# Designs tried in a protein design run: peptides against a protein of PDB entry 3PBP. Part 171

Target 1, 203 residues: chain A of PDB entry 3PBP
Amino acid sequence: LNEKDLNLILNKSLVMYESLDSTTDVIVKRNVIKQLQFVSKLHENWNSRFGKVDIQKEYRLAKVQGPFTINPFPGELYDYTATNIATILIDNGQNEIVCVSFDDGSLILLFKDLEMSMSWDVDNYVYNNSLVLIERVKLQREIKSLITLPEQLGKLYVISDNIIQQVNFMSWASTLSKCINESDLNPLAGLKFESKLEDIATI
Target 2, 203 residues: chain A of PDB entry 3PBP as posed
Amino acid sequence: LNEKDLNLILNKSLVMYESLDSTTDVIVKRNVIKQLQFVSKLHENWNSRFGKVDIQKEYRLAKVQGPFTINPFPGELYDYTATNIATILIDNGQNEIVCVSFDDGSLILLFKDLEMSMSWDVDNYVYNNSLVLIERVKLQREIKSLITLPEQLGKLYVISDNIIQQVNFMSWASTLSKSINESDLNPLAGLKFESKLEDIATI

## One batch from the design tools (peptide; made by RFdiffusion4, then SolubleMPNN)

Design b2_p29_8_s2 (from b2_p29_8, 16 letters changed)
Fold by OpenDDE base, seed 5:
Structure b2_p29_8_s2 (fold): chain B 203 residues (1-203), chain A 29 residues (1-29)
Amino acid sequence: as target 1 above (203 residues)
Amino acid sequence: DEKKREEAVLKGVGKKAEFQAKVKKKLEE
């Protein structure tokens, strides 16, 4: 973690905390409070220890893990098993797309519409693990691995059998990013969510 | 089906936009 990342996490934690109300589940409240407490302490120590902080064992980064909800769920994939998962950054503001592969050769591109909390419970509690289905890409081959490169926004590399393919979704992700960052949803109207596929290499 | 997805995306992006706006506001304080 760097100072910028820590500040971001802190402010996210604050916003999450401030969003708590009487309708919020008790377990959620507990987790959000614990997160805020931890991050706040971390922030204090960061300033006092020249950028070195002792990270507690309880610290868990928010990540996509089961169980999670996909809306709308692609009914065609109900009987298939997820094989790989990856997150792809789409801008410098840490907006990201989640990709899940299935054993039928399908890729689904998903958007996290809710901010996830860190896991603090022994049972790996995850709050707001909600995902919106954006696109389904049918590759019709066994997907062995999903690779992302930090310097390449909106690009996913899919390794299957003897081929590496690139999935580029910046055609719509750039607009998505803009909408989020500018709080203007108008550009989403009429937007086509279709990624570009390209063969990169044969293995 | 496609229409439902579009609506879901719109709603989801809206939620995220609101959240990020709040975060940005906090960063400015």
Scores: peptide ipSAE 0.517, ipTM 0.923, DockQ to the pose 0.917
Fold by OpenDDE base, seed 4:
Structure b2_p29_8_s2 (fold): chain B 203 residues (1-203), chain A 29 residues (1-29)
Amino acid sequence: as target 1 above (203 residues)
Amino acid sequence: DEKKREEAVLKGVGKKAEFQAKVKKKLEE
């Protein structure tokens, strides 16, 4: 964690705090406030040379491990169980795609439309979990693990019994990233959300 | 179903874009 990263987290936390209103869930409010307090204190300590805390790792772990809701949820997957979860970076601005695998061999690619706060209440695991379904990829095989490489944007490696496959979604993720970063949604019109599958290795 | 999905993506990206814009503005302050 560097100063730039800490500032980013702080500003994100501030924006989240400022977005709170009377309609916001009480637990969400509490979490956002606690997060802001924590990050603010950390920022103060950072400036005062009290030490370095690896917040990014904890923040990422919190995002991946929490319960989430998917909208719309594909009805065909109601009877299946999620097996693996991965987060894939699509740009250098911390935009990410979440991938969830299911025991039917399906992958769903999801977009976090809302910033998630860490859960600070041990007794109430309320996560501001909002995920939008972008694409469903049917592999029709048992998925053992999902692997991502930080240096490879928009790529997911799927490990099954005898094969490693690469899912490349930069065909649409690059546009998505651009839309987010430039606050222009026009390029999304007519965009096909179809990832490319490639066999990488037989194992 | 596909249309609904596309609309959901548009809406979601819009929300994120707005959030990022606000964050960017704060970073410049």
Scores: peptide ipSAE 0.513, ipTM 0.922, DockQ to the pose 0.898
Fold by OpenDDE base, seed 2:
Structure b2_p29_8_s2 (fold): chain B 203 residues (1-203), chain A 29 residues (1-29)
Amino acid sequence: as target 1 above (203 residues)
Amino acid sequence: DEKKREEAVLKGVGKKAEFQAKVKKKLEE
């Protein structure tokens, strides 16, 4: 974590805080406030040259992961169980795609349309668990593991019983990234959300 | 069904874009 990253987190937290209104749930308010307080303290410590703040430890203590909702949820998957989850970066600006695998061999690629806050409550409450379904990829295999490489944007490696497959979604993710970063949604028109599947190795 | 999905993506990306723009603005302050 560098100063730029910390500033980004701080400003994200501020935006979240400023988004709170009278209709916001009290638990949500509490959580957002706690996050802002935490990040602000980190920022202060950073400026005071107390050395490299090991933010990773604090982030681990604050459960970053929690339940999520998918919209629209594919009805075909209601009877199946999620088996793996992975997050794939699509640019250097911290935009990412979430992938969830199911026991029917399906992969769903999801977009976090809302900024999630860390859980600061003991009950593991997470605010803004909203995910948008982008694509469903049917592998029809038992998915054992999902692997991502930080240096490889928009690529997911799927490990099944006898094969490693790469899912590459940069064909649409690059456009998505551009739209987000430039605040221009026009390029989304007519965009096909079709990932490329490639066999990497047989195991 | 596909149309609904596309609309959802568009809406979702829009929300994120707006959020990012706000963050960027704050970073510039």
Scores: peptide ipSAE 0.516, ipTM 0.922, DockQ to the pose 0.914
Fold by OpenDDE base, seed 1:
Structure b2_p29_8_s2 (fold): chain B 203 residues (1-203), chain A 29 residues (1-29)
Amino acid sequence: as target 1 above (203 residues)
Amino acid sequence: DEKKREEAVLKGVGKKAEFQAKVKKKLEE
């Protein structure tokens, strides 16, 4: 962590805290509050340049690997099982797309509409991940692995039995990123959420 | 339903945009 990153985390934590209301889940409230407390203390110690802040190893950054909700969930996939998950950056900031594969060969591209907080409940490590369905890509093959390259924005590589395919969703992700960063949703109107699928190599 | 999905995306992006805007504002304070 550098000062810039710490400041960002602090301000995110503050915004999250300020967004808490009566409808917020109790566990979420607790985590957000504890996160703010922790980050605030960390920030204070950082600025004072005094001793090293002790970070408890029991606390983890939230990841898209626990329980999450998808809205709307494609009904066709209710009977299928998720097999792989990947996160793809879509800009040089922090905007990203989450991809989940299923055992029917489907890929769903998802958007994280809520900021995640760290879990501070040691006894009950709960993820409160909210995801919005953007697109479903149907492949007629078993998906073995999902690979992303940090230098390639909006691209996902899908490894199947004997082929590597690239899913490129920058056609819509660039607009999405712009909308988020500029707080203007107008460009989303009429936007077609269709990714490009291309064969890259046979293996 | 495509319409529901589109609406969900709009709503979700809106939430994220608002969040980021608030963060940026705080960073400037």
Scores: peptide ipSAE 0.520, ipTM 0.923, DockQ to the pose 0.874

Design b2_p29_8_s3 (from b2_p29_8, 17 letters changed)
Fold by OpenDDE base, seed 5:
Structure b2_p29_8_s3 (fold): chain B 203 residues (1-203), chain A 29 residues (1-29)
Amino acid sequence: as target 1 above (203 residues)
Amino acid sequence: MEEKQRQAVLEGVGKKAKFNAKVKEKEKE
């Protein structure tokens, strides 16, 4: 982690803490509080540690993990199994799309509408892992791996049996990002959520 | 995209937008 990342995590943690209310699950409250305490401690000691963060503590950073809910869940995929998951940044503000592949060859693109807390108590933690379905792409082949490149926003590489395909969703993700960052949802009206597929290489 | 799905996207983006706005305010403090 660098200072910028730490500050962002701290600010997110503060906002999460301040959003706690009587309707929040008790376990979620506990985890948010622990997160804030942890991040605050890191922030206080940042200068004294020459910008170093204990790597063993970084594993606690929030990431997309099960269980999670998808709204609405595509009924056609109910009987299929998720095979791969990846997250792709869509802007420099760290907005991201979650991609999940299924064993029927489907790829779904999802948006996290809620911020997740760090994992502190694995045995009893209730994950606030809410995802919204944006797009379903039917590749009709076995998906072996999902690869992302940090320098390429809104692009996902799908590896199948003998082909690498690029999924580019910046056609709609750029607008999505703008809406989030500017707090204006008007540009979403009439927006077509259709990604572009391109064959990159044969394996 | 079905209307129900579109509505879910709008609601989700709205929640995230609100969250991000609050985070930006914290950055000013």
Scores: peptide ipSAE 0.502, ipTM 0.915, DockQ to the pose 0.843
Fold by OpenDDE base, seed 2:
Structure b2_p29_8_s3 (fold): chain B 203 residues (1-203), chain A 29 residues (1-29)
Amino acid sequence: as target 1 above (203 residues)
Amino acid sequence: MEEKQRQAVLEGVGKKAKFNAKVKEKEKE
């Protein structure tokens, strides 16, 4: 963690804190407060001589894990089980898409509309995992693994029994990223959320 | 895409955009 990263986390923490309201879960509220306190203290004690600050694993920014909510949840998937999860960056500004596979061969592409707090109580942490459904891709295969490459934005590799397929969603993710970064939602009008599926290799 | 789903996407992106904008404002302070 460098100074820039620390400042970013601090600013995010501040915004999260300021967003707390009466509808916020008490555990989430507590976690946000703890996060702000921790990051603030870290910022106050920042020593440029080290160039880096090591943050304990338990206090790292929360990744998509545990229970989450999907809005709207596709009714067809109520009877199926999630099998894999992956997160794919869509820009250099930390915007990302969450991908979840199901045992029916479906892959759903999701967007995190809420910022998550760090995990402070690992055993009792309630995740504010709000996800918005963007696209459902029906592969009709048993998905064994999801692979992402950090250098490849908006690309997901799906491994099934006999094939590796690439899901490329930059056709819409680039626009989505722009909308987020520029705070302009106009380009979303009429945007088609259709990813490209390509066979990469037979295995 | 169903209209309901599209609205959810718009709302979600809007929330994130707003959040990021606020973060950027903090960066200027």
Scores: peptide ipSAE 0.503, ipTM 0.916, DockQ to the pose 0.838
Fold by OpenDDE base, seed 4:
Structure b2_p29_8_s3 (fold): chain B 203 residues (1-203), chain A 29 residues (1-29)
Amino acid sequence: as target 1 above (203 residues)
Amino acid sequence: MEEKQRQAVLEGVGKKAKFNAKVKEKEKE
C-alpha cells in the first residue's frame, strides 16, 4: 500500500460515507463508518517519509465475496448453481467486470454499480453487493476454472475439460470504462454487449 | 439485449460514474 492507494481508498470511503442516508441498511452504515474510521486512522499515521503505516488491523481490499444480487437475474439460471467467480480489470482506473460461471456452462459478465465496503463483522454483515448483468455467454460446457491475467485488460480465460477459451469483452468494456471515467453515457447508446470467444489451446 | 437489461446497465454505469466523479472531486481537495 502506497500513499496514492491510501488516498484513493480514503476518498472512496469518504464518498461512501457521504452517500449514507436514512434508507441505507444499518449494517451497511456501520461498516462504512468503520471503514472510514480505519482508513482515516491509517492516513493520520502515515509516515510520508518512509511510506510506512503502522497497520494494527489487516487491511483487506473489498473483494466480491458472499451473497450478491444480480439485476436482472437471468430466469434461466434460477435452477443452476454458480461454480466460479473472477474479477477482471477493464482499465487502469480500477473499473472491473465480475464474471460468474454456472454449472449449465453459462458465464455471466457483471458490473458493480455500487462500491462495496469492507466487512468488519462477518457474522452480521449484510453484503451490499449490487451487480448489474451485462452479458450472458453460453459456453455449453463444464467450466472448471476462470483465470485472469493482470496485464491483460478485459480478458478472461475459461478452462474446461479439454479446452482453454478466451473471452474478450474489450469491444464493449472500453466504451463502458470511458463512460464511467468521463461521466458520459451517450456512447453506450446502441452499444452491443457481445464478447469475443476464442479457442486458445486444447488440453 | 433486452431493453430492460440495457436500462439496468445504463443506470448502473450512471451510478458508478457519479461515484467516481465525486471521488475525483475529493482528490482535488
Scores: peptide ipSAE 0.504, ipTM 0.916, DockQ to the pose 0.835
Fold by OpenDDE base, seed 3:
Structure b2_p29_8_s3 (fold): chain B 203 residues (1-203), chain A 29 residues (1-29)
Amino acid sequence: as target 1 above (203 residues)
Amino acid sequence: MEEKQRQAVLEGVGKKAKFNAKVKEKEKE
């Protein structure tokens, strides 16, 4: 972590704390408070004993994990099992798309509409895994793995038995990113959420 | 895309945009 990253985490933690209300889950409240306390101590004691704390583990736990709340969940997938998950950056502002594959060959592209807090009680913590469905891509293939390249925004590589395919969703993700960063939702009107599928290689 | 799904996307993006705006405001303090 650098000072800029720490400040960002602190500001996010403050906003999360200020968003707490009577309807917030008790475990979530406790977790957010603990996060804020921890980050505040890190900020106050930066480059001291607390500045040496590796928070990578805790930060990694604040990623999409466990059960998901997908809105709306495609009813057609109730009888199928999720097989792979990947997270793809769409800009340099930490906006991401979550992709989940299913054993029917479907890919669902999801958006995280809520910020997650670090987990302080893994066994009992209720994850804030709120996800919005953007697109369902039907490949009708057995998906073996999902691969992302950090230098390639808005691109997902899907590996099947005999083919590598690229899913490119920048056609809509660029607009989505702009809307989030500029707080202007007007460009979403009439936007078509259709990704481009391209065969990259036969294997 | 169904209207219900589009509405969910709009609401989700709106929530995230609002969150980011608040974070930016904190950066100015």
Scores: peptide ipSAE 0.502, ipTM 0.916, DockQ to the pose 0.812

Design b2_p29_8_s4 (from b2_p29_8, 19 letters changed)
Fold by OpenDDE base, seed 4:
Structure b2_p29_8_s4 (fold): chain B 203 residues (1-203), chain A 29 residues (1-29)
Amino acid sequence: as target 1 above (203 residues)
Amino acid sequence: DKQKVEDAVMKGVGKKAEFNEKVKKKLEE
């Protein structure tokens, strides 16, 4: 964690705080306020040279966790159960894709259209648990685990049976990232959300 | 339905982009 990262978290927290209104759920309000208080304190301490603050644990609490909603949800998956979840970075910023596997062998690639806050007081608290479906990949095999490598953007490794497969979605994720970062949605028009699947190794 | 997905993604990306712009504005303050 560096000053730049802390500032980013702080500003995100501020934006979230400023979005609160009278219609916001009380639990959400409390959570966002606590986050802002926490981050503000960290920022203050940082500026005051009180030493290194490890916020990795707290930041990790903002990771995608259940329960969450997916829209649109593939009707074919209503009868199946999610088995694994992974988050894949698609740029050097904060943009990421969420992948959920199901017991039918399907992978769904999802986008978080809302910023999540850290969990504080409520067990299994999820703020802004909205996910947008981008792509469904049907592997038709039992998925045992999902692995990501931080140095490999837009790549997901799927372990099933005795095979490791790579899902590469940078063909569309690069454009998606650019659109988000530049606030220009024009390049999304006509974009094909089709990932590349490749066998990597046999186990 | 590809169009449905495209529409949903467009909307979602739009929301995120808007949020990011707000964050950028805060960074400039």
Scores: peptide ipSAE 0.479, ipTM 0.911, DockQ to the pose 0.835
Fold by OpenDDE base, seed 3:
Structure b2_p29_8_s4 (fold): chain B 203 residues (1-203), chain A 29 residues (1-29)
Amino acid sequence: as target 1 above (203 residues)
Amino acid sequence: DKQKVEDAVMKGVGKKAEFNEKVKKKLEE
């Protein structure tokens, strides 16, 4: 964690705090307030005892973890169980795609539309753990694992029996990233959310 | 279903973009 990262976390925490109102759930409110208090103290005491605190655990808990909401949820998957989850970077910023695999051989590609907060009070509690469904890819294979490479944006490697496949979604993710970063939604009009699937290796 | 996905994505991206803009404004203060 550097000063730039800390400033970003602080400002994100402030925006989240300012979004609280009388209708906000009490647990959510408490969690956001605790986060802001912690980050503020960390900022105030940077390079002191607080500046040396490892916040990686708390920060990691703000990442995508179950349970989460998916909108819209594909009804066909109600009868199946999630098997793997992966997060793929789509730019050099903070934009990511979440991928979840199911035991029917399906992959769903998801977007985090809300900012998450660190968990403070309840185990496995995540504020704004909301995901938007973008695409469903049917592989019809038993998915063993999902692998990502940090240097390869918008690419997911799927390992199944005897084959490694690459899912490349930069055809639409590049546009999505641009829209978010530039706050211009016009390029999304008419965009097709179709990923490219390629066989990489036989094992 | 396709239109539903498009609408959801548009809405979601819009929310994220708005949040990012608010953060940018805070950074400029």
Scores: peptide ipSAE 0.478, ipTM 0.911, DockQ to the pose 0.830
Fold by OpenDDE base, seed 1:
Structure b2_p29_8_s4 (fold): chain B 203 residues (1-203), chain A 29 residues (1-29)
Amino acid sequence: as target 1 above (203 residues)
Amino acid sequence: DKQKVEDAVMKGVGKKAEFNEKVKKKLEE
């Protein structure tokens, strides 16, 4: 971590801490508190000369992995199994779309609406990722893999049945990103969450 | 249901936006 990243993590940790209430899970509370304590200590010991802060291996940044909750969950996918997961950047900041594929050939595009804390209790802490459903894209194919390119915002490449398809969701993701960054939700009203699907290549 | 999705997105984006704004304020302190 560099100074900028550390400062950001610290402030995120502070906000998370200040948001704790009686409805917050006890394990989450513990993790948030430990995160704040740890990051604060790192910040206090920051040496700009080195430009890096070492984070102990026992603690990891939370990432999108199971278990997670999806709201609303597509009822049609209740009996199907997730097969792949990918995260796609939609801006130069921290906003991302999560994509999950299912064994019926469906892709769901999801938004992570909650900030996750680091795992500070390896034995007891369970990830509880909160994801909001934005769009379902139905592919009548067996999805083998999901590929993203960091230089291509809002684009997902799907490999299935010897074909590469591109899912482009910048038509709505750009607006979503703007709304988040500017704290103005008005542009979301009436926005159509419809991605563009295009065949790219046969493999 | 499109409306259900829209409502959920609005709510979710709202939460994230609020969080980000709080972070920005902290950064300015």
Scores: peptide ipSAE 0.479, ipTM 0.911, DockQ to the pose 0.838
Fold by OpenDDE base, seed 2:
Structure b2_p29_8_s4 (fold): chain B 203 residues (1-203), chain A 29 residues (1-29)
Amino acid sequence: as target 1 above (203 residues)
Amino acid sequence: DKQKVEDAVMKGVGKKAEFNEKVKKKLEE
């Protein structure tokens, strides 16, 4: 965590706080407020000389964790169970794609359309754990694990019993990232959400 | 339905973009 990142988190927390209203759940309100308080304190205690902050024990990074919602949910997957989850960076910022595997051998690629809050009062509690379906990839294999490499943007490695496959979605993720960062949705029009699947190794 | 997915993505990306813009404005304050 550097100063830039801390400032970003602080401002995100502020925006989240400002989005609260009378209809917001009490637990959500409390969680967002606690986050803002915590991040503000971190900002105040930032040591620029050493690049360090005193992090409280209750600090929990917002990350994709259960439970979450998927919109739209693929009807075909209602009877199947999620087996693995991974998050893949698509740019040098904070834009990510979430991948969930199912026991039917399907992968779904998802986008976090809402900002998530850190968990505070409840273990694994995350506000706005909402995901948008982008693509379904049918591998029809027993998926053992999902692996990502931080230096490889938009790439997911899928390990099954006999093969390692790479899913590359930068064909559309680069555009998606640009749209988010530039606040211009025009390039999304007509964009095909089709990932490339490549066999990496047989095992 | 491809169109349904596209619409959902557009909406979702739009929300995120809007959020990011708000954050940028806060950073400028």
Scores: peptide ipSAE 0.478, ipTM 0.911, DockQ to the pose 0.840

